# Peptides against a protein of PDB entry 4GMN, part 115

Target 1, 375 residues: chain A of PDB entry 4GMN
Amino acid sequence: RYANITLLALVTLASIGTDFQETLVKGNQGSRESPISAADEEWNGFDDADGDAMDVDQKSSSGEDQEEDYEEIDVKEDDEDDDDDSITSEMQADMERVVGADGTDDGDLEDLPTLRELIQTAVPQLIRLSNLPIDSDESLTIQSHALSALNNISWTISCLEFANGENANIHNAWYPTAKKIWRKTILPILEADSADLKLATQVTSLAWAVARVLHGETPTDGNPHRKFISLYHSSKQQAGGNSNSIEEPEDPFQGLGVKCIGVVGSLAHDPAPIEVNREVGVFLVTLLRQSNNVPPAEIVEALNQLFDIYGDEELACDKEVFWKDGFLKHLEEFLPKMRTLTKGIDKRTQPELRTRADEALLNLGRFVQYKKKHA

## One batch from the design tools (peptide; made by RFdiffusion4, then SolubleMPNN)

Design b2_p16_2_s1 (from b2_p16_2, 10 letters changed)
Fold by OpenDDE base, seed 1:
Structure b2_p16_2_s1 (fold): chain B 375 residues (1-375), chain A 16 residues (1-16)
Amino acid sequence: as target 1 above (375 residues)
Amino acid sequence: MRKWLVSREELLAALS
């Protein structure tokens, strides 16, 4: 009886989160004439108006496939026994600041009472329900529905523009709650190291939604980027072995691999630690190098993440990672491969994948040209 | 955007 009422409430909250997407996104877009969704923003490099169209003549050089034996970079896990008690004390102090700062000005969401109740009342309960001890099928179902509700709310909020100070009231109300979701829902599930691909997919989807707002301000405790990279690799190993793998989602962009790329890409934004940025950047560039074995949707996402991470030359990661680690060479070498990949996608059977691959190819060409001018 | 949301169908299927 309690379980059924809880499940119905969770489904209702997840549905409300879905229904709000249209309302909030239309409200924010109603001031922008062009429906460029933040995910479909053509990378407009800086408005340098000098449109000299270099006719790049397509000389088809048949390059022989040299199988470069990629030495496995043995990432030595330095077991630094960092005392578990310090992380709990900062997490507790941040929670006490989030709970004890009565300066979540209830006034900031006065015009958005339903969103306020979602953030302030519903989400804290969803976090609690996602952390229940798993001792029954009912508790697993409750966790799954709590994660679904958190996912839908978090994705809806992550579709709002915040970059230029838009929706600052919503951002300010959400930001501490997003950190709480990360620390109290996402990290504990990632630390439990469950072989459950369904749970992994749910938590990764939620993590991406949260990280799309927090970016490089996402807590780096426990190196979550490495856990998502590991999850990416583990998911590929499982898909290759068992023909009864989870039906590949009908939408190629809903795959666990795409979600992992989206999370780690979002985590690598400024002000992320340069080492986190480097490890993610190397991972993403390695996917492009190994593109023959990577689904096209993951390549599209990896490219978009690389553009978002390294699009600003004023950021520390541009000098310390992009230029220092020679990423431009890898992107330039990938251009002909991306052209072949994009042309191989049938527009009739996979229209969205083809459109997004055409856009990513266009953006890759522009990005490489931009970076060459600013070298 | 909507593609990342858990569908109503998936939510309802888990209640049955």
Scores: peptide ipSAE 0.101, ipTM 0.743, DockQ to the pose 0.782; fails the geometry check
Fold by OpenDDE base, seed 2:
Formats: C-alpha cells, structure tokens, sequence
Structure b2_p16_2_s1 (fold): chain B 375 residues (1-375), chain A 16 residues (1-16)
C-alpha cells in the first residue's frame, strides 16, 4: 500500500518533468528562439570583431524549378488534440515566466512556486529514495523511479539558457541541488560498480543532464570521467558477446555510449582540471581514430563535445591540450572519414541521425579551418 | 531536442 503510493508519486514527479519540458518547447516556439539543444547549434566560430567580410560570391545557379506536382495526399491527420490537460495552469504560468524572465540574480524562486517546490521539496526526497538500500525488488523499483524523476527534472532544467546571466535565479537555485544529486545519487551508484546496464543507463542519463549545467564545475572527486569512460568500454564489450543484446534503443542517440560521451564531454569544460580535460579529449579523439567500429551517433556526439570543449582559444585547454597533444591533425585526418560516414547514413530510415551528421561534418570543416587560422 | 526523458509509457510499464 505505501509502496504503491510512493511509486505513484514518483511517476507523477517524472511526468511533471516531462510536462514542463513540453511546455518549454511550446513556449519557445512562440518566441523565435527554438530551445537549441547545444548539439543543434551550428558552430559559427567566435565572432572575431575584425569584419573582413569574405564576400562569398553566392553564384546564384538558377536551377530550373521543376514544379513536381506533388499530389496533396489529404492525410486527414485526425488531430486528436490530446489537449494534455495534465499541464496545470500553475506549471504553464511558471514556464511562461521562465521563458520571459530577465532573471534577477537572487536564487529566490518566489515568482516560480511550482519550480521552487520541485527543486527545494521534491528533489531532496528523490535523492533520498535513490539512496535506499537495495534489499528487494520493491526497493530497486523505487530507486529506478526516483532516478527517472531526477532525470526528467534535470534534463528539463538543462534545456534552459543560462548564458550571459539568463535565468540566473533558476541557475542559482538549481546549482547546489545539481551538486547534491551528483554527490549523493550519481557517485554512490557509480561506486557500487553494478553490472546492471539499466541502472547504468539511468545514472548516466542523469549524470549528463546534471553535467550539462555544472560543466567543469562538476565535482571531480573520485575521477568520475574515468568511470564513465570505463562504462563506455564495458558497454561495448557486452554488446559483442551475448545475443540477449538489450534492444538497442530505436533512437541511436539514446544509447549508453552516446550518454557516456555526453557526460565526459560536459565534465571536461572549463574550469575542469587540465588533466581531466586531457583524458576526455584523448578519449574523444581516440573514438574518431577508431570510427570504423563506433556507431555514427557516438561520432556525432564526440565531435560536438570536441567543438564545445576546444572552441575557445583563450581557455587553458586550447594551448595545454588541443595544440600540445596535436588534436588538429586527428580532426583533419578524420574529415574524409566523416564525409564517408555521413554519406552512408540513409536519410529515409535515419533522418535525424543524417541531419546531425551533416551538421557535425559542416562544423568539423569550419572548426578545422578556424584552428588553422589561429595556429 | 533529444528527449532524454523517460516516457509516460515507460513509467507506467514499470508500475504494472
């Protein structure tokens, strides 16, 4: 009886996290700023203020518009407007404020009561539930649901813009809580060294969501980047052996390998210790060198992480890792392989993977050119 | 946007 109430409460909290994200996406579609997953932004380089406008002569090749008369297949999409009446008016009002708020610097969420209660009241309980001793199938189920709720909340918050002091109130409220999730939930589970791939996938997803906000300020105690790199390698060894492959998620990006790359990439950002950055950078570059045996989605993620980590030439990691360890050469040598890889992805069967690979290929070309100019 | 969210269906399936 109490277990079922706890499980229902955990499912409800996980659903609230989903509903908040959907409301953010809907709200941002009204404001011209699509919630750009940092992975969807074309890396345009840093604006060098020196306006040498390279006149890219757009030779307008007048391709003849063959008006292919696409017969308008009147697919009556029955818009089942599933008016997901599940979004409370309070949640919607909080999300509308988040999208519109020039954040005041105070970590006070007085104007965001639902988000405040989520961060201050719900998350501390979820952390407690995720740390229960596993002594029964019931306790394992409670842990899994607590991790799911923490995942959904953490991902939703990680989709907010925090650059330039945007949403500073939410950032300041979340930051200590995110560190608490890391220290109290993520690290203990990683230290238990469980062979449970489901649990490993859940904790790695949560770790990525948390690390997307904390970046290099993520606690480095116990070298968690090495644990995620080890988990990456272990996951690859298990997939090769037993024909009871955990069904590879239908979405190539939902794979444990991609999640591991996303975590370690996020952990390597400034102000991460230079040795953490180096170990991660070497791992990512090694994936590119071994690309023949690496899923395309992991290559895309590894490239994006490399661009984000080493984009800024003012950072210590540019000189002490990128240039010192000769990463440019590896990226240049990978460019023709990336072209082949991207062209090998079928646009019809894997449209998202193809789009993301086309973007990552474009960004790789730009990044290599940028780094050659700034050598 | 990569929906790294646990779906309602997955959450409900884990309760059954």
Amino acid sequence: as target 1 above (375 residues)
Amino acid sequence: MRKWLVSREELLAALS
Scores: peptide ipSAE 0.093, ipTM 0.742, DockQ to the pose 0.758
Fold by OpenDDE base, seed 3:
Structure b2_p16_2_s1 (fold): chain B 375 residues (1-375), chain A 16 residues (1-16)
Amino acid sequence: as target 1 above (375 residues)
Amino acid sequence: MRKWLVSREELLAALS
């Protein structure tokens, strides 16, 4: 009874995190629909008149009218107005304020009571539940749901813009909590070195969401980037050996390999230690060199991470890693391989993978040209 | 970005 109530509460918190993200995405779309005035460029229709009258006469044949009396099953569409009352009016008002708020520098969420309660009340309980001793299937289930709720909340917050001091109040409130999630939930599970790939996938997803906000300010204690690189390699070795079909997620971007790349890429951003940046950069460039044995989705993610890490020439990692370790040569040598890889993806069966690969290929060409001009 | 969330369906399926 108490377990079911706890599980329902955890599912509700995870759903709230999902609904929050959906509303933030809708709110950000509404602000970008400034009506670009449809300049009515009257594309004058091509007038080609040629009326050739081909007369083809084909006459054939009398198929019999079997009146199959389709009994009109009056399926009353019960318009279950699923009033998806999942989003409280208070939560909607908080989301509208998040999208509109020029961030006041005070880490006070007084104007965001729902988000405040999520960060200050719910997340500390979720951290506690994720750290329970695993002694039963019930404790494993509670941990999994607590990780799911932390994942959804952390991903939602990671979708907010924090560049240039935007949402500074939310950033300042989340930052210490994100560090607590890292130190109290993520690191202990990574240190337990469990063979549980489901748990590893959940923790890696959460770690990516947290690292997308903390970037190079993510705690480097115990070299977590090496743990995720090790997890990447271990996951590839296990997929080759045991017929325990962990059903490869139908979405190639949901794979543990992509998640590991996303985490380590995020950890390597400035102000990460240069040696952490170098180890991650070498890992990512090595994936490109070994691309014949790497899933296309992981190549797409590795490229995006390399662009984000090394896009700024003012950063110490540009001189000390990118140029010093000769990464430009590896990216240039990879460009023809990326063209072949992208062309090999079927648009009919994998439309999203093809779109993201076409974008990554375009960006790789631009990035190589940029770096050659700034050499 | 939605793809990294645990879906409502996956959450509900874990309760059944």
Scores: peptide ipSAE 0.102, ipTM 0.749, DockQ to the pose 0.831
Fold by OpenDDE base, seed 5:
Structure b2_p16_2_s1 (fold): chain B 375 residues (1-375), chain A 16 residues (1-16)
Amino acid sequence: as target 1 above (375 residues)
Amino acid sequence: MRKWLVSREELLAALS
């Protein structure tokens, strides 16, 4: 009885996190700028003012117009208006305020009562529940649901803009809580070194969400980047042995490998220790060198992480890692491989993977060109 | 963005 009430409360908290994210996505779609996820931003480089437009001669090869008459299958979307009354008017009002809020510097969430209670009251209980001794299937279920709720909340918050002082009140309220999730939930689970791939996937997803806000300010105690790199390698060894047991997620970007890359990439940002940055950078560049045996989605994520980490030449990691360890050469050598990889993705069966690979290929070309000008 | 969330269906399926 108490367990079922706790589980229902955890499912409700996880659903609230989902509903907040859906409201944010809808709010941002109302603003004409599609919320390009920070992972899907077209890397434009730094605008050097000397725009000498190289005329790329478009040789028009006249391919014959085969008019394939696509019969419009009028799929009547039965709009089942599932009036899921789950979004309270208070939650919607809080999220509408978040989308429009110029950051006040005070970590006071007076104007965001639902988000305040979520961060200040619910999350500390979820951290407690995720750290209960596992002595039964019931305690394992409670931990899993607590991790799911923490994941959904943390992902939702990580989708807010915090650059340039945007949402500073939310950032300031979340930041100490995010560090607490890291130290109290993520690190203990990573130290337990369980062979449970489900638990590993849950904690890695949560770690990515938390690290997307904390970046290089994520606590480096115990070298967590090495644990996620180890987890990446361990997951590949298990997949190679048993062709039947790892249900690869239908979405290639939901794989444990992609999540591990996302975590370690996020951990490597300034002001991360240069040795942490180097170990992550070497890991990512090594994936590109071994690309023939790496899923395309992991290559896309590894490229995006490399652009984000080494895009700013004023950072210490540019000189001390990128240039010193010769990363440019590896990126240049990877360009023709990336073109082949991207062309090998079927647009019909994997449209999203193809789009993100085409974008990552474009960004790789621009990034290599930028780094060559600033050498 | 939605991709990293645990869905309601997954949450409910884990309760059954």
Scores: peptide ipSAE 0.097, ipTM 0.745, DockQ to the pose 0.788

Design b2_p16_2_s2 (from b2_p16_2, 9 letters changed)
Fold by OpenDDE base, seed 5:
Structure b2_p16_2_s2 (fold): chain B 375 residues (1-375), chain A 16 residues (1-16)
Amino acid sequence: as target 1 above (375 residues)
Amino acid sequence: MRKWLVSREELLKELA
């Protein structure tokens, strides 16, 4: 029974997660603005209207065009039409509505029946499944699948815009449920201190998805930011010792280190307690100072989190942490290192990592310039 | 965005 509910939820969630991403990608292809991954927002700063455009005279040095003859490898797409009718027409219709929804403030998900059933019926069951006593390989499998389902729901919802009152009905329905996932699923697993790095990676991914919606309103009980910082350090110590290949995920942004940075960054946003913000800010700035021993993807994520946390000068954390603890100096001193790091990434072998590093370098330059004007 | 979702193929491999 539980396995069938989990399987149905997982199939439903895999479908919702895939179709939501396809719909977001299709929606964003209509607007020439790049798909806003939370890390791909070009930090434009605040509109200071008086920006005299300094003409940077880019002297074009004419490098000779070597025509490298790219042999078109005809990848035969074997269209295995696996007619997996698992996407209900109702789920697709709900997703199209979510992407197009100018947020009607009606706190009723009446127009989103599938999303309503996911939040109100499925998630409370998945939370129960994730809290079952682990006494067998079957119970461990059920927990893993329940965490995967919660992860996919939480990530899908965290990709919705909630700024300016957009999707307010979904936000209002999700918010208490997200807090319940945090308190009933994430915290107990983090407190169990299991040596299982797979479970730690699953719960950290879920924690990031939940924290991307709750931000500084994430429950601070038991100082979860310190647990994720500890997990970050523990994961680095294990990777340096035994060559028991936890296969580093082929995608550098899927690493446990990146996920830990994303969680603690999200937890440090206003209205987080100033001491939580300080501990996270010091952790992130320390990664930049130690950048020679930190993977480039973790540096990119740490920079983006620092921009998001300390972008607004009206926030208490700007005065009480950023300026008081002298973060600007550390960011300015990091600029030359970031340029070297970014240039060291091969565009051919790691195109995405290079793009994200080029963006983070650009944003770092702008951010340092902005903070110097507002000093 | 695709990056943080558990793929259907990964879910099916763990069920097999």
Scores: peptide ipSAE 0.076, ipTM 0.720, DockQ to the pose 0.646
Fold by OpenDDE base, seed 1:
Structure b2_p16_2_s2 (fold): chain B 375 residues (1-375), chain A 16 residues (1-16)
Amino acid sequence: as target 1 above (375 residues)
Amino acid sequence: MRKWLVSREELLKELA
């Protein structure tokens, strides 16, 4: 009984996160451009627009670790169907406001009550549920659903624009919570070194969503980038050995390999430690060098991550890693291989993969030309 | 980005 109510609540929260993203996608379709991952934008080079680096004086409010006494949410058996539709409708209205407003309202989450409650009330409970002792199949199911809910919420928030101080109120509310998800949910699961590929895929998807907002400010404690690189390699070894067809996801971009690349790429952005950036950059460039044995979707993701990490020549990683470790040569040598790879993708059977590969090929050509002018 | 979400149908199948 209690577990069924908990599971229902977790499914509801995960569904709200889905519907929230659907509203984002619909709102952004009214404005012509889909929430292009920064990776789906046509890389035009760094234009020397004197973007005044707004010194966002991150007053490190040393939030004391208030042990928030998690009051037992007495989930009253009130009419479960009406509350789900109401919360979903309010979440949709909040998202329509976020997408439709020029994100200039430095306002507190006062104007986004549903999103506030999702971040401040629901997410902490999901973190707690994801950390329950796994002593039964029921506890494992609760953890899985808590991870799914956290995934959907985190992905949805990661679809918001935070560049140039846009949605700063949401960013500021999410940022400490995202770090809490990372430290309390993601790291403990990664450290447990479970052979469960389902759990590994769930935590990696969540880690990518969280890292898409935190970038190089993602906590580096325990070197999580190495755990995801290890997971990438382990996943390839398992796929090669046992003909237990892990049903290759119908979408080539849903593979654990792509997710691992997305996580480690996001972790390597400035202001990541230069050694973290280097280890990730070397990993990504090594995938390009070994491209004959790498799925095309992983190559596309690895390229996009390399563009995002090394697109800005003012960043310390450009001089200390990109140029110092000779990445331009590897990218230039990969360009003819990428042309062959992209042409080998059938537009009829894999239209998305072909489109994303055509874009990544175009961006690779531009990126190599740009970097050669700034050499 | 939808592809990274756990679908409602997937969530409901795990409850059944």
Scores: peptide ipSAE 0.083, ipTM 0.725, DockQ to the pose 0.818
Fold by OpenDDE base, seed 4:
Structure b2_p16_2_s2 (fold): chain B 375 residues (1-375), chain A 16 residues (1-16)
Amino acid sequence: as target 1 above (375 residues)
Amino acid sequence: MRKWLVSREELLKELA
């Protein structure tokens, strides 16, 4: 009885995290659908007047009007108003404030009551539930659902912009909580060295969401980047032996390998220790060198992480790692391979993977050209 | 970005 109430509460909290993300996406779309007032700035087209209307009279023939009566099938779009009444008016109002906050509204978390209760009340309980001793199938189920709820909340918050002081109130509230999730949930699970691939996938997804906000400020205790690199390699060794049992997720980007790359890439951002940055950078560049045996989605993610880590020349990692370890040469040598890889992806069967690979290829060309100009 | 979320359907399948 208490277990079922706890599980229902965990499912509800995980759903709230999803609904928040949906509302953020809708709010960001609605702000773009603000009609660009066509200020018809009459682009005064150049008045080049010389209309020599050569009168070419060609008379050609009366082809027969086959009026193919295309019956306009009035497909009544039954607007099934799927009143997905799941989004509370309070949640919607909180997300509209987050999206509509022009940087003048120093809206404290007091103005975001649902988000406040999610971060300050719910997440601390989820951390507690994720740390229960695993002594029964019931305790394992509670841990899994607590991790799912933490994942959804953490991913939703990681979709907010925090650059240039944007959403600083949310960032300031989330930052200590994110560090607590890392230290109290993620690290203990990674240290338990469980052979459970489901648990490893859940904790890695959560770790990526948390690391997307903390970046190089993620706690370096116990060298977590090495644990995720080890997990990456271990997952590849297991998949090679038991090809039948790990259903590769239908989405190439949901694979444990992609998640491991996303985590370690995020951990390597400034102000990460230069040695952590180097170990991750070498790992990512090594994936590109071995690209013939690496899934295309992992290559796309590894490239994006390399661009984000080494995009700024003012950072210590640019001089001490990127240039010092000769990463430019490896990226240049990879350009022809990336073109071949991208062209080999069928647009009909894998449209998203193809789009993301085309983008990563364009960015690789631009990035290499940028780094050559700043050499 | 929705793809990184655990779906409501997945959450409900684990309760059944």
Scores: peptide ipSAE 0.093, ipTM 0.729, DockQ to the pose 0.817
Fold by OpenDDE base, seed 2:
Structure b2_p16_2_s2 (fold): chain B 375 residues (1-375), chain A 16 residues (1-16)
Amino acid sequence: as target 1 above (375 residues)
Amino acid sequence: MRKWLVSREELLKELA
């Protein structure tokens, strides 16, 4: 009886996190263009000041209009107006305020009562529940649901822009809580070194969401980047040996390998220790060198992480790691392989993976050119 | 980014 009430509360909290994300996306679509996933942003470099747009002469090949009569497959738009009555008016009002708020600098969430209660009241309980001793299937289920709720909340908050002082109140409220999730939930689970790939996937997803906000300010205690790199390698070894293939997630980006790359990439951002940055950078560049045995989605994520980590030439990691360890050569040598990899992805069967690979290929070309100009 | 959220269906499947 108490377990079922706890589980229902955890499912409700996880659902609230989802509904917040959906409301945020809907609210942003009304004011800004499509929610660019942070990985779908075209990396333009830092040099947007010199507007020498090379006129790429788009030679208008006038291909003749063959009117192929595509039969209108009457896809009944079932306008399931899923009036998703799940979004509370309070949640909607909080998300509308997040989109519209010129954030006052004080970490006061007075104007965001639902988000305040989520961060200040719910998350501390979820952290407690995720730390229960696992002694039964019920305790394992409670941990899983607590991790799911923490994941959904953390991902939703990680979708907010915090650049240029935007949402500073939310950032300031979340930052200490995110560090608490890291230290009290993520690290203990990673230290337990469980062979449970489901739990490893859940904690890695949560770790990525948290690290997307904390970046290089993520606590480096116990070298968590090495644990995620180890988890990456262990996951590849298990997939090769056990005929019980954990069904590779239908979405290639939901794989544990991609999640591990996303975590370690985020951990390597400034102001991360140069040694952490180097170990991650070498790991990512090594994936590119071994690309024949690496899933395309992991290559895409590894490239995006390399662009984000080493895009700024003013950062210590540019001189001390990128240039010193000769990463430019490896990226340049990878360009023809990336072109082949991208062309090998079927647009019909894997449209998202193809789009993300085309973008990563474009960005790789630009990044290599940028770095050559600034050498 | 939605794809990183645990779906309601997945959450309910663990309760069944």
Scores: peptide ipSAE 0.084, ipTM 0.726, DockQ to the pose 0.796

